# Ledger of designs, part 79: peptides against a protein of PDB entry 4CIC

Target 1, 148 residues: chain A of PDB entry 4CIC
Amino acid sequence: KVSTKGHYGVQAMFDLAQHFGEGPVSLKSIAERQGLSEPYLEQLIAVLRKAGLVKSVRGAQGGYILAREPRDIKVGDIIRVLEGPIAPVESVSQDDPEHSLKFDFSVTKSVWEKVKKSIEEVLDSITLADMLKDAEEAQMAQGYMYYI
Target 2, 147 residues: chain B of PDB entry 4CIC
Amino acid sequence: KVSTKGHYGVQAMFDLAQHFGEGPVSLKSIAERQGLSEPYLEQLIAVLRKAGLVKSVRGAQGGYILAREPRDIKVGDIIRVLEGPIAPVESVSQDDPEHSLKFDFSVTKSVWEKVKKSIEEVLDSITLADMLKDAEEAQMAQGYMYY

## One batch from the design tools (peptide; made by RFdiffusion4, then SolubleMPNN)

Design b2_p17_3_s2 (from b2_p17_3, 7 letters changed)
Fold by OpenDDE base, seed 3:
Structure b2_p17_3_s2 (fold): chain B 148 residues (1-148), chain C 147 residues (1-147), chain A 17 residues (1-17)
Amino acid sequence: as target 1 above (148 residues)
Amino acid sequence: as target 2 above (147 residues)
Amino acid sequence: SEEELEEFERNSSLLLA
């Protein structure tokens, strides 16, 4: 499962991608369009900015823009920035150091590594540009359903 | 991420697979081998039993066995039983009904569906028999490194 | 609360298999 943070982060980045080339977008406008609280979005954007995926533009028409072209931002990049490395299993080892019987369940670990790899491959195969294209296709399909 | 429940569930099922054909295994023995608390394991086994993946054997040498052969149990089956359907994104819709702005983010949904499908394909491609084979290969490899 | 969101995120991140 992708965390809410990852989910909304991708939504926010996608919103910025939809407005790429149109100038800075306010956090308020993103929040309204994406159904996010502005304070929560501020936190997400701060992380994304620090990671260099978004830029802040100052001025009367200030806001945020993508720091790179949509084709140069993978969904996997967004997720890694917001959630860190994709871990298929939360390391139980943090809370009870004593029962860290490191049973090197190498086999079970291998299962989860396969899952991890699969997730990474999928997320790294999708760019914001791909998402934009999919959105356009979906809109065209909806438009055609009204004309038929 | 697989929950701790899913992780330990797979471990417990794998332990039962390793002892398949040897008769019933006690929860205590599984807990000891897998580093699980017995009460936690009881909860896991109860769910797995209800789903028909595990059988309880009564008697002096009672315990638990796999209900099916290791080749007939996929990792995906175990995870679905313990965690339900593999959902890539937790439906935000449960806790804050008000902000269920159904923004039909069809595109974002499609991303997560692709992730889901990929996870399901991986987990459904791995059986307990495959895991047993991998364990045997790993043990042989370790044995050869000492020689 | 921020803590509830963090706990929710923590719990949700656990579910990202």
Scores: peptide ipSAE 0.094, ipTM 0.783, DockQ to the pose 0.279; fails the geometry check
Fold by OpenDDE base, seed 2:
Structure b2_p17_3_s2 (fold): chain B 148 residues (1-148), chain C 147 residues (1-147), chain A 17 residues (1-17)
Amino acid sequence: as target 1 above (148 residues)
Amino acid sequence: as target 2 above (147 residues)
Amino acid sequence: SEEELEEFERNSSLLLA
């Protein structure tokens, strides 16, 4: 399961992508559009800002903008910022130093590493620009269904 | 993150695969080998048994065996049994019936669906037999480093 | 406790995003 944090983070970033070039977006407006609590969104945005994915704009029309173009932000970048490295299994590195010699060749670890790699590949293959394009295509498809 | 449940479940199933054909394995022995608590393992095994991935054998040499050959059990099968469908995002289907018409074409949902699909493909591509083979290859590689 | 383990499992399963 994508964490709520990752899910909402991607939603918030996508909202900012949709408004990219239109100026700063208020947290309130993002929260309303994305169905997020404003306090929760504030926490997410703070993390994203610290990571340099979002910029705050000060002033009467202040708010937040993407720090980079949508094409330069991968979903994987967002997830890594919010959730950290996609660790498939917390290596319970029980640093039990004495059993350190057991080549924890846990074949099971390799399974989870494969899963991790697959997730990373998918998330790194999707940019906010790709998401914008997909949204546009979906809107066009909906528009055509209303005309039939 | 793979849940502890999924992780330990795969470990337990792999242990049973390593002993496949040798007869029933006690929960205690699995727990000891895999570094799991016996009570926790008992819960996992109960779920796996109910799903038909494991069989219980009664008697003095009782315990558990794989219900199928290792080649016929995918890691994905184990995970689905223990964790349910790999739901990428809990669709907060707030069945708000009124907003039901919003084609929640959340592009975000599609992202998570892609992730889900990728995970499923990976997990379904790996059988317990594949894991056994990998373990054997790793053991052979270790044996060569000692020479 | 069993509840703590379930909560940990729930939290870990949520982390299995």
Scores: peptide ipSAE 0.099, ipTM 0.791, DockQ to the pose 0.294; fails the geometry check
Fold by OpenDDE base, seed 4:
Structure b2_p17_3_s2 (fold): chain B 148 residues (1-148), chain C 147 residues (1-147), chain A 17 residues (1-17)
Amino acid sequence: as target 1 above (148 residues)
Amino acid sequence: as target 2 above (147 residues)
Amino acid sequence: SEEELEEFERNSSLLLA
């Protein structure tokens, strides 16, 4: 499962992608357009900035921009930054030593590794540019529905 | 992400698969072999039983068995029973009406639908019989490392 | 609240992990 953090992070990054080349976008404007709380968005953007996916621009027209072109940012990159490595199963924290019967659940682990790989492949196959294209196609399709 | 519930559910079902044809297995024995608490396992088994993946056998040698052959149980079936539909993103509960700006996040939703489909395809491609085969292969490989 | 968000993140990470 992608966390809410991952979900909203992708939304925020997509918003920035839609405005790529138009200059800095304020957090407030992103929050309003994406239906996010500004404080929550600030936390997400801070992480994304630290990872080098977003840049902060200072000044009166300050805000945030994508640090890279939309084609150079995969959805998988965003998720990895926000959530870390895509793990299909929460590692049962090693901290309860008593139940650490190290049963080599190698077979069950292999199932989850296959799931992980599949998720990674999908997320790494989608860029922000792909999402922009899909949005344009959807808008055109809707526009045609209104003009008919 | 598969929940702990899904993970342990698959482990429990796999244990039952390993003993398929040998008769009923006690919850205690499953719990011991799989490193699960018996109360937790009881809850899992109850759900799996209700879904018709496991059968309860009563008597002195009572316990649980797979309700179907291992080849007829997909990992995806187990996960769907325990967790419901595989959703890659937790649906933001509709309950907070104020932030329901219905922005048609159709594009972002499509990303998650692709992820969902991929997960489903993988989980539906793996049966308990496949897992049994993999276990046998792993045991043989380990046996060769010790000789 | 920040705590609710952290709890939500923890719970969501638990569910999503």
Scores: peptide ipSAE 0.074, ipTM 0.785, DockQ to the pose 0.223; fails the geometry check
Fold by OpenDDE base, seed 1:
Structure b2_p17_3_s2 (fold): chain B 148 residues (1-148), chain C 147 residues (1-147), chain A 17 residues (1-17)
Amino acid sequence: as target 1 above (148 residues)
Amino acid sequence: as target 2 above (147 residues)
Amino acid sequence: SEEELEEFERNSSLLLA
């Protein structure tokens, strides 16, 4: 499962992608469009900015923009920034000596590594530009259904 | 991430697969081999038994066995039993009207559906028999490195 | 408690399953 943080982070980044080239967007406007609380969005944007995926523009018309073109931002990049490395199983901290008897059965570990690899491949195959294209196609399909 | 429950559940089921055909295995022996607490394992086994993946054998030599052959149990079956449907994103309970404004953007939903599908495909492609085979191959490879 | 472990498992919900 993608965490709520990852889910909302992708939504916020997608909103910024939809407005890419139009200038800075306020957090308030993103929050309203995406159904997010502004304080929560502020925390997400802070992390994304620190990672260099988002830039802040200062001034009266200040706000946020994508730091790169939508085609240069993968969904996997967003998730890795917000959640860290995509791990299928929480690494039990090696430091608890009492849990040393965790037979990390090499075989069970291999199952989870396969899952991890599959998730990474999917997330790294989707860019914000791909999402924009999908949104446009969906809108066109809806528009045609109303005119028939 | 697979939950701890899912992870340990797969380990327990794999242990039962390794002993398939040898008769019932005690929870204590599974717990010892897999590094699990016996009380926690008892809870996992109860769920797996209810789902029909495990059978209990009563008596002095009582314990648990797989209810089906290892080839007929997918990792995906185990995970679905323990964790429920593989969902890529926690469904925000539709019932909170204040969260009703969650623009489930069709596009973001589609991303998570792709992730879900990928996970399901992987987990449903691996059986306990496949895991047994992989374990045997790994043991043989280690044996050949020492000679 | 069993409930705390279930809550922890729920709260440690599948970040990324």
Scores: peptide ipSAE 0.088, ipTM 0.783, DockQ to the pose 0.277; fails the geometry check

Design b2_p17_3_s3 (from b2_p17_3, 8 letters changed)
Fold by OpenDDE base, seed 3:
Structure b2_p17_3_s3 (fold): chain B 148 residues (1-148), chain C 147 residues (1-147), chain A 17 residues (1-17)
Amino acid sequence: as target 1 above (148 residues)
Amino acid sequence: as target 2 above (147 residues)
Amino acid sequence: SKEELEDFEKNDALLLA
């Protein structure tokens, strides 16, 4: 599962992709369009900026822009920045030290590694440009439904 | 991500698969072999039993057995029973009603649906029999490293 | 703040669980 952080991070990045080439976008405007709290978005954007996926533009028309073209940003890149390595299983918090017979059952581990690999492959196959294209196609499809 | 429940559920089911055909296995023995608490395992087994993946055998040599052959139980079946539908993203709990502009961004949803499908395909491609085979191969490989 | 980020990291536990 992708965390809320990852989910909203992808949404925020997608919003920036939709405005790519139009200049800086304010966090407020992103928050409003994506249904996110501005404080939460500030935290997400700070992480994304530090990772070099987003740039801050200063000035009266300041805000944020994608640091790279939408085609050069994979969903997997966003998720890795926000969530770290894709883990298919939550590491059982060591809080109960006594029963921590972490039987590293190699076989079960291999199952989860296969899941991880599959997730990574999917997320690395999707760019923000792909998402933009999908959005355009969806809008066109909706437009056609109004004309029928 | 698979929850601890799903993870340990797969481990418990795999343990039962390893003993398939040998008769009933006690929860205590499974717990000991898998490094699980017995009370936790009891909860897992109760769910798995209710779903018809495990059977309880009563008597002096009582315990639990797989309800089906290992080849007829997919990892995906176990996970669905324990965790429900595979969800790639947690539904933001509605608890903050004000900012619930659930912009159902169809595009982001489609990304997560692709992830879901991929996970399901993987988990449905692996049976307990496949896991048994992998374990046997791993044991043989370890045996060869000692030579 | 660092605390807000930590809370953010804790609360945003990967739904992959």
Scores: peptide ipSAE 0.025, ipTM 0.794, DockQ to the pose 0.164; fails the geometry check
Fold by OpenDDE base, seed 1:
Structure b2_p17_3_s3 (fold): chain B 148 residues (1-148), chain C 147 residues (1-147), chain A 17 residues (1-17)
Amino acid sequence: as target 1 above (148 residues)
Amino acid sequence: as target 2 above (147 residues)
Amino acid sequence: SKEELEDFEKNDALLLA
C-alpha cells in the first residue's frame, strides 16, 4: 500500500501541476481543493521542497510552485521522496537478534523483488504531465455526456 | 509493502509446498525452518486453513498439509486470504467525517489502480510450484559453483 | 479467540508503504 503520505503527496503535487505557469499557489488553496488539512500539507510540502520538487515563492502573493515542469516529475520520484525506496516488504529491523535467524529464503525474496520492480516500472512510467492529460480527457468525456 | 503477515504466510506456504506429498508437517518444524514463532504461525495457519489453502491432519504424526497441489496455489491467493484485496493505497476509513471531503480525484485514483493491477498480475503469475522450481534451480547453481 | 484474531488482523495491516 502507498502510505497516506504518498497518496496525499501525489495529490498535492498534481494540484501544483494543474496551476503550473499561473504563479505561486497558497497551501490554503491546495488544502481546500484536495481536501487536506493545512498542517498536514505543510509537512508534506516541507519534504517535497527539501527534495527539490517544489519551490517556495515569497511575498504577498507567495506560495509554492513545482520546481520542474510536470513532464520532468514522475510519480515514482514523488513516492521515493516521501516514503524512501519502494520496498514491497517491511524490512524486519536487523536489530532484533531473535529475528536474525529469519532465513530470508532467496526464493521468497525474489517474489518481493518482482513486485518491487513492477511497482517501480508503473510509477516511473507516469509523469505529472500524463496525469494532467488524463484529467483533461476525463473532463472532456464528462462534458460530452452532458451535451448528449 | 506486503505486511509481515503476508510475508510470513508465503514462507509458511512455501515450506508446506517443499514437503508436499511427504505427509503432515508439524507447526514446530515449520517454525524452526522458517525462523517464525510457533504462536504466530498458529494464527497464520488458522487463517489459511479457514480459507481452504491448508488442511490439518490429526493423530500422533499429525500436522498440516497443502489443501491443493503447489501448481494450484498462486502467491496472489495467499496474499488475498491473509490481507484481503490487494489495495495499493490505505483506504482512509470512510468513517472519519473530516476525511470524507477527500476528493479522491479520479486521476490519482487511476494511478493507484494501475499499481494495484500490476501487483495483482505479478502475484497471480507466481505459483508455489514456480517457487519450488526456482529453489531447485538456485540449489543446482550453488552446487555447480563448488565443483 | 475471535479477539486475538482481530488484534492480529489490526496489527498486521498492510503498511504497503
Scores: peptide ipSAE 0.025, ipTM 0.787, DockQ to the pose 0.275; fails the geometry check
Fold by OpenDDE base, seed 2:
Structure b2_p17_3_s3 (fold): chain B 148 residues (1-148), chain C 147 residues (1-147), chain A 17 residues (1-17)
Amino acid sequence: as target 1 above (148 residues)
Amino acid sequence: as target 2 above (147 residues)
Amino acid sequence: SKEELEDFEKNDALLLA
């Protein structure tokens, strides 16, 4: 499962992508549009900023912008920053160093590795630019449904 | 992430697959081999049994067996039974019925749906028979490293 | 116990989160 953190992080980044080129966006405006609490968003943005995905702009029209173009930010990049490595199963095995030596060729581990790889491939195949395009296409489709 | 329940459920089912055709396996033996607590395994097995993936055998040599052949049980089947539908994101939206009406064409939702589909495809592509084969291949590979 | 099951479900949910 994608955590709430990952989910809201992608939403916040997508909001910034929608406003890319329009200048800095306030956290308040993002929070309002995305239905996020401002304090929660502040925490998310702090992490994203530290990772270099977001930049803070100072001044009267201060706020946040994407640090890179939407095409240069993958969903996978956002998730890795917020959640760390995509682990389909928390390696229970990290706590017992002694059991590390058994080549527990856990066939089950291989299943989860396949799942991990699949998730990574999907998330790395989607950029914020792709999401913008999808949003535009959806908006056009909705517009056509009102005219029919 | 796969829950502990899903993870251990797959392990327990795989153990039963390894012993398929050998007769009923005790929960104790599964627990010992898989490093699971017996009470936890009892709960897992109860769910799996109710879903028809496992059968209980009564008697002195009683225990559990797979209800179907290993080839007829997908990992996805096990996960769906234990965790329900693979939901990559908990739909936060279930709590506010009024916001349900907005075609929140959440582009973000489409991302998670793609992730969901990908996970489902992977899990539905792997059977317990495939896992058995992988185990055999791995055991053979280990045997060659010692020579 | 029911509590153990609830704790289990809660812990599983946390692992999924």
Scores: peptide ipSAE 0.026, ipTM 0.794, DockQ to the pose 0.195; fails the geometry check
Fold by OpenDDE base, seed 4:
Structure b2_p17_3_s3 (fold): chain B 148 residues (1-148), chain C 147 residues (1-147), chain A 17 residues (1-17)
Amino acid sequence: as target 1 above (148 residues)
Amino acid sequence: as target 2 above (147 residues)
Amino acid sequence: SKEELEDFEKNDALLLA
């Protein structure tokens, strides 16, 4: 499962992609457009900035921009930055001594590895540029529905 | 992410698959082999039984068996029974009023739908019989490494 | 029961925390 952090992180990055080339965007404006709390967004942006996916611009018209072109940012890159390696199974807390019998269930592990690989392939196949294109196509389709 | 419930559910079902045709298996024996707590396993088995994936056998040699052949049980079936529909994103708790602006982010939703479809395809492509075969192959490979 | 299932889901969530 992608966490709420991953979900909102992708939304925030997509908002920045929509404004790419227009200059810095304020966190407030992103929060308003994406329906995110500003404090939560600040935490997300801090992580994304540290990972080099976002840049901060200082000054009166300060804010944030994508650090790379939308075509050079995969959804998988965003998820890895926010959540770490894609884990298909929630880590059984090693700390429960009752579960200490690490039976190396090689077969069950292989199932989850296949799931992981599949998720990675999907997320790495989608860039922010692809998402922008999909948004344009959706808007055009909606526009046509209003004019017909 | 597959929950612990899904993870251990697949392990328990796989254990039952390994003993398919040998008669009923006790929860205690499954718990011991799979490193699960017996109370936790009891809850898992109750769900799986209700869904018709497992049958209980009563008597002195009572226990549980697969309700279907291993080839007729997909990993996806087990996960759907235990977790419901595969959700790639944790449901944003609708209850946070601050997030009530459901902007229908159609584009982001489409990303998660693609992920969902991919997970479903993988999990529906693997049966308990496939897992049994993989286990046999792994055991044979290990046996060859010791000689 | 539904309640037992909810408790089970809650306990499972606690094991993940």
Scores: peptide ipSAE 0.022, ipTM 0.792, DockQ to the pose 0.101

Design b2_p17_3_s4 (from b2_p17_3, 9 letters changed)
Fold by OpenDDE base, seed 1:
Structure b2_p17_3_s4 (fold): chain B 148 residues (1-148), chain C 147 residues (1-147), chain A 17 residues (1-17)
Amino acid sequence: as target 1 above (148 residues)
Amino acid sequence: as target 2 above (147 residues)
Amino acid sequence: SKEEEEEFERYDSLLLA
């Protein structure tokens, strides 16, 4: 599963992709367009910036930009930065030693590894550029429906 | 992500599959073999029984059995019973209305739908019989390394 | 019990959180 953090992180990165080449965008504008709280977005952007996916631009027209072209950023990269390695099973926090008998049953582990691999393949196959293209196609399709 | 419930549910069902045809197994024995708490297992088994994946056998040698053959139970069936529909994104509980602005951005939604589909395809492609076969192959491979 | 089911759902939701 993708966490809320991962979900909103992808939305924020996609917003930056839509404005790529137009200059820096403010966090406020991203928050408004994506329906995110500005404080939450600040946390996400801080992590993404540290990972080198986003750049901060200072000044009166300051804000954020993608650090790379949309085609060079995979959805999988965003998720790995925000959530860490893609895990299909939630690791029971090691903190309860009694329940920590993770019976590492090899066969069940293999099932989850297959799921993990499938998720990784999907997320690594989608770039922000692919998402931009999909958005454009969707807009064109909607535009044609209004003229019929 | 699969919850702990889903994970342990699959383990419990696999244990029942390993003993399929041998008669009913006690919850205690499953709990011991799978490293699960018996109370937790009781809850899982209750749900699985209600869904018709497991049967209860009464009597002195009572316990549980698979309701169907291992080949007729997909991992996806177990997960759907225990967790509901497979969702790639954790639904933020509707309880915080301020954060509940699920901006249903169509493009991002499509990404998660692709992930969902991939997970479903994988889990629906694996039966308990497939897991049994994998276990047998793994045991044979380990046996050959000792010689 | 219904309470145990709710507690289990809460625990599962907390682990999911």
Scores: peptide ipSAE 0.028, ipTM 0.787, DockQ to the pose 0.116
Fold by OpenDDE base, seed 4:
Structure b2_p17_3_s4 (fold): chain B 148 residues (1-148), chain C 147 residues (1-147), chain A 17 residues (1-17)
Amino acid sequence: as target 1 above (148 residues)
Amino acid sequence: as target 2 above (147 residues)
Amino acid sequence: SKEEEEEFERYDSLLLA
């Protein structure tokens, strides 16, 4: 499962991709467009910035921009930054030592590893540029429905 | 992400698969082998039984068996029974109406749908019989390391 | 704040749980 953090992070990054080349975008504007709380978005952007996916621009027209071209940012990169390694299974909290089920079952682990790999492959196959293209195609399809 | 419930459910089902054809297995024995609490396992087995993946056998040698052959039970079937539909994104709880972000973004949804499809394909491609085979191969490989 | 970050992590963890 992708966490809410991952989900909203991808949305925020996609918003920045849509405005790529137009200059810095304010967090407020992103929050408004994406329906995110501004404080939540600030936290997401801080992580993304530290990871080098986003840059902050200072000044009166300051805000945030993608640090790279949309084609150079995979969805998988965003998810890994926000959530860490893609975990197919929720890690049983390490803190209950007694129920540290030595999941010694190599076979069950292998199932989850296959799932992980599949997720990674999908997410690494999709760039922000791909998402932009899909959005354009969707808009064109909608536009054609209005003009007919 | 597969929940703990899904994870342990697959383990329990795999244990039953390993004993398939040997007769009923007690929950206690499954719990011991898989390192699960017996009460937790009871809950899992109850769900799996209701879904028709497991059968209860009554009597002194009673317990549980797979309701179908291991080859006829996909990992995806187990997960769907225990967790419901594979959700790639954690559903933001419907209960906070104000933050019901109309995720109207068709594009972001499409990403998660692709992930979902990929997960489903993987889990539906693996049967309990496949897992049994993998276990046998792993045991053979370990046996060769001791010689 | 660190508290907000912890709350965020808790919320994400709870949604993950």
Scores: peptide ipSAE 0.029, ipTM 0.796, DockQ to the pose 0.100
Fold by OpenDDE base, seed 2:
Structure b2_p17_3_s4 (fold): chain B 148 residues (1-148), chain C 147 residues (1-147), chain A 17 residues (1-17)
Amino acid sequence: as target 1 above (148 residues)
Amino acid sequence: as target 2 above (147 residues)
Amino acid sequence: SKEEEEEFERYDSLLLA
């Protein structure tokens, strides 16, 4: 599963992609548009900035921009930065020694590895540019439905 | 993500598949082999039984068996029974009103739907019979490495 | 039972923590 952190991270990055080339966007404006709390978004952006996916711009009209073009940022890159490696199964915390999955049952592991690979392939196949295109197509389709 | 419930459920079902045709298997024996607590396994098996994936056999040598042949049980079936519909994103609990994903942003939703579909396709493509075959192949490969 | 379900949820949450 993608965590809430990953989900909101992708939303925030997509918002920045929609404004790419228009200059810095304030965190407040992103938070308002995406329905996120500003403090939560600050934490997300801090991680994304450290990973080099976002840049901060200083000044009176300061804010954030994508550090790369939307076509050069995969959804998978965002998820890996925010959540780490894509895990298909929630890791049982090592702290319960009684329930330590002692048996790395190789076969069940292989099932989850296949799931992991599939998720990675999907997320790595989608860029922010692809998402922008999908949004434009959806808007056009809606526009045509109003004209018919 | 597959929850611990889903993970252990698949392990338990796989154990039952390995013993398919040998008669009923006790929960205790499954728990021991799979490294599960017996009480936890009892809860899993209860759900799986209600869903018709497992049957209970009564008697002195009672226990559980698969309700269907291993080839007729997909991993996806097990996961859906234990976890419900495969959700690619953790549902933000409705209880935090401030963090309610208010904006069903259609484009981001489509990304997660693609992920969901991919997961479903993978899990629905794998049966317990496929897992048995993989286990046999792995054992053979290990046996050949010792020779 | 409802209590068993609650224990199960608690157990599952503990393993995920």
Scores: peptide ipSAE 0.027, ipTM 0.793, DockQ to the pose 0.098; fails the geometry check
Fold by OpenDDE base, seed 3:
Structure b2_p17_3_s4 (fold): chain B 148 residues (1-148), chain C 147 residues (1-147), chain A 17 residues (1-17)
Amino acid sequence: as target 1 above (148 residues)
Amino acid sequence: as target 2 above (147 residues)
Amino acid sequence: SKEEEEEFERYDSLLLA
């Protein structure tokens, strides 16, 4: 599962992609458009900035921009930055030692590795540019439904 | 992500598959072999039994068996029984309304739907029989390394 | 800050719970 961090991170990055080339966008405006809390978004953006996916712009029209073109940012890149390596199985919290995975069975591990690989392949196949294209296509389809 | 419940459920079902045709297996023996707590396994088995994937056998040699042949049980079937529909994104708990996903963006949703579909395809492509075969192949490979 | 990262991890864990 993708965490809330990953989910909101992708949303925030997608918002920045939609405004790519228009100049810096304020965190407040991103938060409002994406339905995110501004403090939470600040934390996400800090991580994304440190990873070099986002840049801060200073000044009266300051804010944030994508550090790379939307076509050069994969969804998988965003997720790996925010969550680390994609794990198909939730790590058993160390807090329940009685239910710790004592036996790492090779066969069951191989199942989860296949799932992991599949997730990675999907997320690495989708760029922010692909998402922009999908959004445009969806808007055109909705526009046609209103004119019929 | 597959939860611990799903992970352990697949392990327990795989153990039952390894013993398929040998008669009923006790929960204790499954727990010992798979490194699971017996109480936790009881809860898992109860759900799996209710879903018709496992049968209980009564008597002196009582225990549990697979309700179907290993080839007729997909990993995806086990996961869906234990966790419900595979969700690629963890649902934000309803308990924090301030951080609730107020905006269901269609484009981001489509990304997660693609992830979901890929997971489902993988899990539905693997049966307990496939896992048994993989285990046999792994054992043979290990046996050849010792010689 | 390390504290902000810990708060973020806590917040993220709470949203995941």
Scores: peptide ipSAE 0.028, ipTM 0.790, DockQ to the pose 0.081; fails the geometry check

